Peptides against a protein of PDB entry 5EG6. Designs and how they scored, part 106

Target 1, 151 residues: chain A of PDB entry 5EG6
Amino acid sequence: RLRSQTVSTRYLHVEGGNFHASSQQWGAFYIHLLDDDESEGEEFTVRDGYIHYGQTVKLVCSVTGMALPRLIIRKVDKQTALLDADDPVSQLHKCAFYLKDTERMYLCLSQERIIQFQATPCPKEQNKEMINDGASWTIISTDKAEYTFYE

## One batch from the design tools (peptide; made by RFdiffusion4, then SolubleMPNN)

Design b1_p28_2_s1 (from b1_p28_2, 11 letters changed)
Fold by OpenDDE base, seed 5:
Structure b1_p28_2_s1 (fold): chain B 151 residues (1-151), chain A 28 residues (1-28)
Amino acid sequence: as target 1 above (151 residues)
Amino acid sequence: STSLVSDYGGETLVREASETKPLEMIPL
């Protein structure tokens, strides 16, 4: 898979009550672990423990309190999201955020916008879905006292 | 707290759209 010759690096950010992709600013977020059976809503119960791939999480802006819908964090291998990985989330690996209860929709940036991007099934590899670069995220830990990831 | 960073290339989306079936992109 060839990479684009024109690449823009952007950060997830909240501005004006909306999520967007900023080239200048990065948002500070809490990643809350949820129970797999937790329902969607503004109010939710946080579960204790280390975050593993395949688990349900909530991304909440530490400043505004704005939150994305429930996400399943998945490990990324090359240009694919792994559906069966369950090891601890690592800062050394890219990850993808599947929007729970959707048809293979992933959190993705497109220019300045945050969108849902539909992954394509891998016919030869049932445990993988093809994603684009904009749906592959790197987690930057800004507070190791609160969040520890595998290294 | 944490932050998330990703890369986007205009050619990347165009290429993928050409190589695969049309993908649905929905604003959040």
Scores: peptide ipSAE 0.233, ipTM 0.633, DockQ to the pose 0.061
Fold by OpenDDE base, seed 1:
Structure b1_p28_2_s1 (fold): chain B 151 residues (1-151), chain A 28 residues (1-28)
Amino acid sequence: as target 1 above (151 residues)
Amino acid sequence: STSLVSDYGGETLVREASETKPLEMIPL
């Protein structure tokens, strides 16, 4: 059982009009639930209710309004994203953000950068895709718009 | 609102990665 040694902990943040991974600051984001058939765009209809894995979401910075493309929030099991999980999103579990309509691209941090990381299919497990640690996210609820921290 | 945190581990995974496309600015 491989325990990945954490090299660094970083938070999703928006700075200079770009998403980045900060070790000093974290941003507050709204995770908006969208309809599965919602098209990409600056204008979208937000659904009410609990977000479930497998649903389409928009991540929007509460300060700048910067948003990522439509994402599918997926449950993470160890180092794999589960493709068929549909239970409510839990803060107790890691999640991954699949960029909708891509070839297995996931929201990932690489040091200070936010990148798209291509997951590898699991040959023996069609319901799973292999991701790296940087593509596994923990959701923390907050009412703060922005917070600075020291490691 | 939420914050997202991730731990960058020492995994040696050689996989294709790309930068994110330009992001949207939308009303809050």
Scores: peptide ipSAE 0.292, ipTM 0.711, DockQ to the pose 0.084; fails the geometry check
Fold by OpenDDE base, seed 4:
Structure b1_p28_2_s1 (fold): chain B 151 residues (1-151), chain A 28 residues (1-28)
Amino acid sequence: as target 1 above (151 residues)
Amino acid sequence: STSLVSDYGGETLVREASETKPLEMIPL
């Protein structure tokens, strides 16, 4: 694990039709639950229910309608993504977003850019993948009373 | 609605990342 002299904070944001990581502005997004067999596309069907780790989701900007590719939301423990966690998603825990159907690619920030970061397999734990700090996210709900998401 | 925030170590952390690729966005 890298030691950082300083910690910087950035928010996922959409500007000019592109996703970026802003230090000042935050975007409002909907996290839609999808079926595991849902195909990639601009059109998709939303599934009802509480979102659990391991499930497929779509992040959609509430203002622009821009979306990221299908993601699998995974629970984070320190600097590792848990592959087998399936409990309800909570704002109390950090999470990572695996790009579905990729080779261990995760949603990550690099300065102001949003990129894919390839996780490294954990040598001693098959149910974990090592990620960097930029691939670890905290979900902030506009409804502070809601800690488990229902879509 | 929700927002996503990440705390990171900055450029040093990014430089030592294994592999990175650009992200494709999908308009709705």
Scores: peptide ipSAE 0.290, ipTM 0.713, DockQ to the pose 0.076
Fold by OpenDDE base, seed 3:
Structure b1_p28_2_s1 (fold): chain B 151 residues (1-151), chain A 28 residues (1-28)
Amino acid sequence: as target 1 above (151 residues)
Amino acid sequence: STSLVSDYGGETLVREASETKPLEMIPL
């Protein structure tokens, strides 16, 4: 683990075979819906349907084919990830990506790097975990014909 | 396709994703 300080607005991007956070370039990604029992691997079966919070997804770069491990997409309320939200994913809301089968690790940026950040349990609400701003993402559709989000 | 954007400011303890879970390239 490293100590780092970040002040940035950045986009998820793939360059040189690695995920990174770019201030100038944005990557185009597919968000594939998986079955909850889908195993980790380079090959996976994509499920049809609208993506809901709480479901397992794969983020895949449309250009390079680079992919992150299985993620659970979660709804964000302020600086908390909601553990039990299950409504359709909306571009109107921020989201967080929990790395499946980890101890509260979320997809996060730190300067130019993409990292895992451990969320803290919310002391007052069992259905929430506290995340930082770098673990809160906004989804921007680049092609509405490919993916429809709830609005 | 879609893009992801985040705004972040502050200090944090970080761990590289590749240290615990490797990133992968899938054949498209």
Scores: peptide ipSAE 0.312, ipTM 0.731, DockQ to the pose 0.085

Design b1_p28_2_s2 (from b1_p28_2, 14 letters changed)
Fold by OpenDDE base, seed 3:
Structure b1_p28_2_s2 (fold): chain B 151 residues (1-151), chain A 28 residues (1-28)
Amino acid sequence: as target 1 above (151 residues)
Amino acid sequence: STSLVSDYGGDAKVIEASETKPFQIIPL
């Protein structure tokens, strides 16, 4: 394992029909890009191209086919999610997953469970929401995972 | 956003949506 002061030892994983964070097992997820007006459903129309912050995505487990609800991927600045960022999303950059059509609910790690955390509006910056430590994520391709996280 | 790529000596790649290339999603 390559040493990092910022990378968690836990991974998003699907077990028993549920999403959780595992220190021993990791899941591989397809990231599907959706149109902004795409409705929630098991079947959806996907787009090609590079993912930008602010866009809607579907995360689908490559093994089980289990999917999370539609998410908007947002840029993270320290302890805040940026609401208006639209630049391309890079691997190993910090991001947050806003649950689409909710009141500031974000995908969050609590112990070993994946929960929804309600962000707090930033009082002095309308384009930011305050998230907790468990609501920050990073994304890496599986073909690079061994090199990046394993020796 | 802060990149973790520098910790491993690599370059960050833009994420391309794909049906054939899966990703790991890691909490920080």
Scores: peptide ipSAE 0.418, ipTM 0.777, DockQ to the pose 0.045
Fold by OpenDDE base, seed 1:
Structure b1_p28_2_s2 (fold): chain B 151 residues (1-151), chain A 28 residues (1-28)
Amino acid sequence: as target 1 above (151 residues)
Amino acid sequence: STSLVSDYGGDAKVIEASETKPFQIIPL
């Protein structure tokens, strides 16, 4: 039996040309897999297959076509992003979105805004970066969303 | 945000990159 979810759930959404987290509206996003050497741009070449942690992805709004910059999807362990994980990404697992080619910047929720949060290095664990709770995300297919969150 | 969130285990479907199947992205 699925547990009932709180009504306070927020969703990534596009509004006014910006990404934000909304409790009232949700966006559907295509997750495109890119080559590791793919450059930033509005046009990009996509790959097929299962997405693995450490790979570069593009999140594209299904309605507006707006996209975030290239992201590296990373596995999350508690409040740390794992830098060397490479296993397949599963729905409903915790993940973080590293903004590619930045100094440890991650996609982060702050109130209703989506911001960049700079992760803190873990000196004793070079394969980890410390993120805040707002930088942890989960992914679910749209065909499962209602069943999962709104029983 | 959800009781179904799992860190490393569970019977969760692997995400396949697709131009036809969109996802919700949920902050925790």
Scores: peptide ipSAE 0.431, ipTM 0.789, DockQ to the pose 0.046
Fold by OpenDDE base, seed 2:
Structure b1_p28_2_s2 (fold): chain B 151 residues (1-151), chain A 28 residues (1-28)
Amino acid sequence: as target 1 above (151 residues)
Amino acid sequence: STSLVSDYGGDAKVIEASETKPFQIIPL
């Protein structure tokens, strides 16, 4: 399979007022939990607690305060995003970020850019959507930044 | 990708939403 990323591991980062993936710099992000009916905007009401798959989250850069649109965090199984998983999200597990209220758009790595990529329906399984390799992510606490990642 | 990343269950901590605990978001 063709990968959009190079051999070196990249990290989500904010530079020049935009989100991108950097092999040299990494960003620290706060993950806010929202109500399912929370509207899009710069200001939002947050909830406390453990995050579950299927819930709505906001990713906010700790330095710049820039935020991505509302996302639904989904569990990943191989090359598919699971639509009905609702168990707690653990660090170092694979996940995908669905752009809320879109037609199957997911956050995706393309070279050094973060783009939206449209998933395709799984014809045999209604509870799954097919995503590309660049649409899988992992989350880790900043205190564990000494961990080494490989492609 | 990494050997530390799991497709399924593991011993990693559950993510708690907080304004005081930042995370790295890593594309695979």
Scores: peptide ipSAE 0.430, ipTM 0.789, DockQ to the pose 0.048; fails the geometry check
Fold by OpenDDE base, seed 5:
Structure b1_p28_2_s2 (fold): chain B 151 residues (1-151), chain A 28 residues (1-28)
Amino acid sequence: as target 1 above (151 residues)
Amino acid sequence: STSLVSDYGGDAKVIEASETKPFQIIPL
């Protein structure tokens, strides 16, 4: 069980009606759990419970109320997103956000911008997609933001 | 393996969906 300290220099933030990654400011986001058949929209029905990989979520800014499109939260193994993982999502574990109903598009950090990055299929492993480093994220409760993490 | 770290250690918690509890989302 090897661990190394991870240093994060940026946080997801909303400013001027846009999502971006800031080194100076951070945003607090609600993570809403949706039904798998929930349609896209500003209004949506939420579910209670623990979030599992493979489930559909909405990320909503706690201040502005702005939301990203529906996402499927996926488990990350090295530089691959797992398509069939369904275990509970833990804070501080790395994950990827697949944009639902797209051709393998994932939320990705590019400098200070949040963009979509198209994952590449893994020919030998049908249950995996290759993502870049900018497409990996971690989640932490705001009341625990003072803590550091290892992975 | 990933864990929450402080002077006293810590464990990662499973994320529970909530309309009242916000999170930080941090790129790696």
Scores: peptide ipSAE 0.418, ipTM 0.777, DockQ to the pose 0.045

Design b1_p28_2_s3 (from b1_p28_2, 11 letters changed)
Fold by OpenDDE base, seed 4:
Structure b1_p28_2_s3 (fold): chain B 151 residues (1-151), chain A 28 residues (1-28)
Amino acid sequence: as target 1 above (151 residues)
Amino acid sequence: STSLVSDTGGDTLLREASETKPLELIPL
């Protein structure tokens, strides 16, 4: 996809009790599927099935057990998050993580930090909102030793 | 690009822990 700026290749990682972006180390996370009405908490129930865009998920670090708040996984088209996509999530496709119950806040890489980035509405396309390059993620399966993708 | 290493299926052990033990929730 077309990029408005250059971002370095980094991985979501947990270190020192914080989420950060590492160029060398990657965190292994479990993505739990939740019901849409599941409340936020340190404990949660999960549902079975393949994850679809638009569904609520929890990211939990497999090593530390640290978790991010509830997220909505959304499909990415170029530099926009799609609000109405509901097809199965593909690891080969870019995705974005909307922080549930926020005003368009997305999980975003900014240098070595993980931050919230506020997406900009698309006035002409109500089903889209603009994210930056750092808010576009690629999911890599832990069982794959080699992974190649094109941006 | 930013990459997330994940197991989308979820591990049984972690799922059980998630349901029975508190996790450290890190709000951004």
Scores: peptide ipSAE 0.068, ipTM 0.641, DockQ to the pose 0.101
Fold by OpenDDE base, seed 5:
Structure b1_p28_2_s3 (fold): chain B 151 residues (1-151), chain A 28 residues (1-28)
Amino acid sequence: as target 1 above (151 residues)
Amino acid sequence: STSLVSDTGGDTLLREASETKPLELIPL
């Protein structure tokens, strides 16, 4: 008998001190909101409030404490990251994670590896960058509270 | 707090320090 497998979903996971993508395992993460002027480091000060696109965040594994470098969370429209969106982040929409202070580098899935992918500028739209599908993420909460937010 | 909230449009919003399920990639 011939067997084949197609993976349609992968999860960010921490194993062996590294971030990777898994189809079977997933990690829980804390998303910390930082000040825009917060420097990179092992220790950081967090802000209170709801996360908006364009803000700086830290992703920290709840189990291992491993963290990615500072990221700017950006809204995604199809295969483009929006550079000027500032509305609250919705888990119903895809997002991208720009590596802060890089030349358009985004957190990206390549097979089972987490890499940096360089987005290309949109020639006709300066407020957009072209990303690949591997750089588009969905955030799913482990806990939900009933709260009404008005924009 | 590790909670998330919804807006008036039904979207679930992120709060700082919220615990989330793994970031999910859904390849096309």
Scores: peptide ipSAE 0.094, ipTM 0.641, DockQ to the pose 0.060
Fold by OpenDDE base, seed 2:
Structure b1_p28_2_s3 (fold): chain B 151 residues (1-151), chain A 28 residues (1-28)
Amino acid sequence: as target 1 above (151 residues)
Amino acid sequence: STSLVSDTGGDTLLREASETKPLELIPL
């Protein structure tokens, strides 16, 4: 293991018109790739291709159509988000979702809630900022969502 | 489509979704 596993697995889910973190239920999402200069809005233009770290994405619930604000998907190294990684996103790696145009705010789970968590600058490494475990996500295809994962 | 999970493992590259649906923005 690269780091200690959390006690429980949580899934991003939409219920009652809100995003939440569930240990029992999972949501299916579309991950749309946007241009870096795409403005915030319910309507947006998407790009084709493989998603790379550092790019802007939209997460959209496939069932409800509810979407989070624009996010920058970032690579995670242990408990840090990498600011300058730009390689293709792999489901083998953990990732973090920076809320675009915020002061280091990341998509984070806290018990059953989805919140913004402010990352702390890494004192020794300018290309990293420290996140908590709740801000570290793994992306899996829905065909594998029925499985229990172990580390 | 995909799911986002804490502390799990995947095994493929991520590609932009090809499907489009009506959206509702939910700010955090």
Scores: peptide ipSAE 0.202, ipTM 0.675, DockQ to the pose 0.103; fails the geometry check
Fold by OpenDDE base, seed 3:
Structure b1_p28_2_s3 (fold): chain B 151 residues (1-151), chain A 28 residues (1-28)
Amino acid sequence: as target 1 above (151 residues)
Amino acid sequence: STSLVSDTGGDTLLREASETKPLELIPL
């Protein structure tokens, strides 16, 4: 465990074979939809169709081929990740990436590092987990789109 | 393709993702 303080806008980026958070550069990624029962590995089967919140996805750098472990994309409401949202993913909404099969670990950035942040259970709402700002992401479409998002 | 943006703030206890879950290199 590390203690870190981050105050800045960051982009997910791949450099030197590693994921990092850049204030100046952004990476282009494919978001691949997987089956819920898909196992972890370098090889995976991609599903067709709209990505919905609650589904399992793979983030793959379009340039380097680097990929993160399996993620569940979740809808964000303010400082919380919604556990039961299942509507189509929208670029109008922030999202969070839960690391599948972990104890509330979310993809998060801290300064130049990509880390896991452990969400805290929401005391009054079992369908929500409290996340920090670094675990809340905005999806921005580029010139290429593998999947259709709701807008 | 897609880009991801986040705004960060505050001091937190963090775990590097690679410490518990390795990043993967996959063919495109």
Scores: peptide ipSAE 0.130, ipTM 0.645, DockQ to the pose 0.079

Design b1_p28_2_s4 (from b1_p28_2, 14 letters changed)
Fold by OpenDDE base, seed 1:
Structure b1_p28_2_s4 (fold): chain B 151 residues (1-151), chain A 28 residues (1-28)
Amino acid sequence: as target 1 above (151 residues)
Amino acid sequence: STSLVSSYGGDSLVIEASETKPFQVIPL
């Protein structure tokens, strides 16, 4: 007998006014760079420019306008989120979305649900937090995604 | 890969993640 393991890929999507993880549909999102001191709210000041790890962002559905709470985008190394990375974010590289002002809560998919996953501290590496695979996200431009998905 | 830019410029993004399912035994 062969032991096999399968991977299920899902996309962040908004349906029925809620965020969910869809295996068939993907949402088109805007990522808005915020000031570090920007408060939570429906209205926020957006900055232009390249996004760096460690910066505060808002993910907004391009269709519905639904937005997640303020997130800090963090670099992912293997199964860990890096707390001190500050280089520019690259598309197609795994990243994590820390829910700002929480106790290590990260945006995570679990089946069809979008949940908060509490990262585990890395005792030996204070600059890292251990996350699961569902909390490791890949960001792709819609034009590239369309090309890839419908290829 | 390309650098991520704030969507103030108008670009939209797809955001995906994957879950690894438990191992299953497949009969030979």
Scores: peptide ipSAE 0.530, ipTM 0.855, DockQ to the pose 0.131
Fold by OpenDDE base, seed 3:
Structure b1_p28_2_s4 (fold): chain B 151 residues (1-151), chain A 28 residues (1-28)
Amino acid sequence: as target 1 above (151 residues)
Amino acid sequence: STSLVSSYGGDSLVIEASETKPFQVIPL
């Protein structure tokens, strides 16, 4: 017998009133830039402009209106999240979503579930935290996604 | 690639990630 591993791509999705990771369907989400001092809540003030790493964002499902807690979007370098990067976020580049005000918790997929994954401090680099593959996300506009996935 | 803009104007996004599946035993 052969032991084999495969890599599976999953999409953030809302179904049955819950966030999950779907291999078949993708959700369309809004990403809202918030002020750093914005409090957690259903109602929040949205800012305009380009999003930079290190900034606070809200992810909201365009269909259901369900939202994740406040996140800090961080740059990913290989298997690490950078804590001090502040350049503009680019689509198609890997990023991580740190759950604000937690002990190194990141948005992560595990099979069909969306979970919080606790990053490990990088021993030799204080400005980095080690994350797993399920915590490295790629953001694509829906128009580009349609082209990428359906053509 | 294109810089990410806040969805202030109503633009929506797809968010994806990849995971290595657990080992599967395939009979030979």
Scores: peptide ipSAE 0.520, ipTM 0.849, DockQ to the pose 0.126
Fold by OpenDDE base, seed 5:
Structure b1_p28_2_s4 (fold): chain B 151 residues (1-151), chain A 28 residues (1-28)
Amino acid sequence: as target 1 above (151 residues)
Amino acid sequence: STSLVSSYGGDSLVIEASETKPFQVIPL
């Protein structure tokens, strides 16, 4: 007998009124750019334009309308989230979603669950926080996803 | 890569992540 370990990819999805990580289905989400001073709530003002790292965003399910709390999208370098990156966000590049106004909590998958993962400070690099693999996300446009997943 | 734009207007996205599974025994 041999022990083996594999990597699984899961998609953010809404089912039964809850966010979860599905290996079978992907959800279609809107990412709305917010003002930095926008308060938490069901109603929010959306800004137009390119999204940059460090900005506040709302993720909203296109089908159910359910939304996650306000997030700050951060750049990922290997297994760390960068705190000071401010360049434009690119699709297919790994990113992290910091839960705004929390103590280093990031949106993370754990098997089928969506959880908050607390990042640990990097001892020698104050501009970085250590995250796990489940907290490193990839964003893909729906049209590209359909082509990739259903070809 | 393509730049990410605010979904002001209805462009939707897929959001995915990967996780390492626990070890499993494979019979030889």
Scores: peptide ipSAE 0.530, ipTM 0.852, DockQ to the pose 0.126
Fold by OpenDDE base, seed 2:
Structure b1_p28_2_s4 (fold): chain B 151 residues (1-151), chain A 28 residues (1-28)
Amino acid sequence: as target 1 above (151 residues)
Amino acid sequence: STSLVSSYGGDSLVIEASETKPFQVIPL
């Protein structure tokens, strides 16, 4: 017998009024840039333009209109989220979604569930926080995505 | 790669992540 470990890719999706991580279906989402001082709510004012790491964003399901709480999109380096990166976000590059105004909570998948995962501070590097693999996300435009499954 | 732009009724996105599964025994 051989011990093996595999990787599972899942997509953010909304079903039955809940966010979940699906291996068979993907959701189509809009990402809205917000002002740093924008308050939480169902209604929010959006900004146009390029999104930079460190900025506040809203993720909204294009089908259901359901939205996650305000997030700060952060750059990912290996197993860490960078706290001070501010360059433009690029598609296909790994990123993390920090739940704004929380104690290091990040959007994370755990099997089929979407959860909040608390990052661990890096003792030697104040500008980094340790995240798990399920908290490292990849963003791609639907028109550019090569997927075998649809919503 | 393409820079990410704020979407207001524009292009939609797929958002994915990968998780390492626990160790499993595979028959030889």
Scores: peptide ipSAE 0.521, ipTM 0.849, DockQ to the pose 0.119

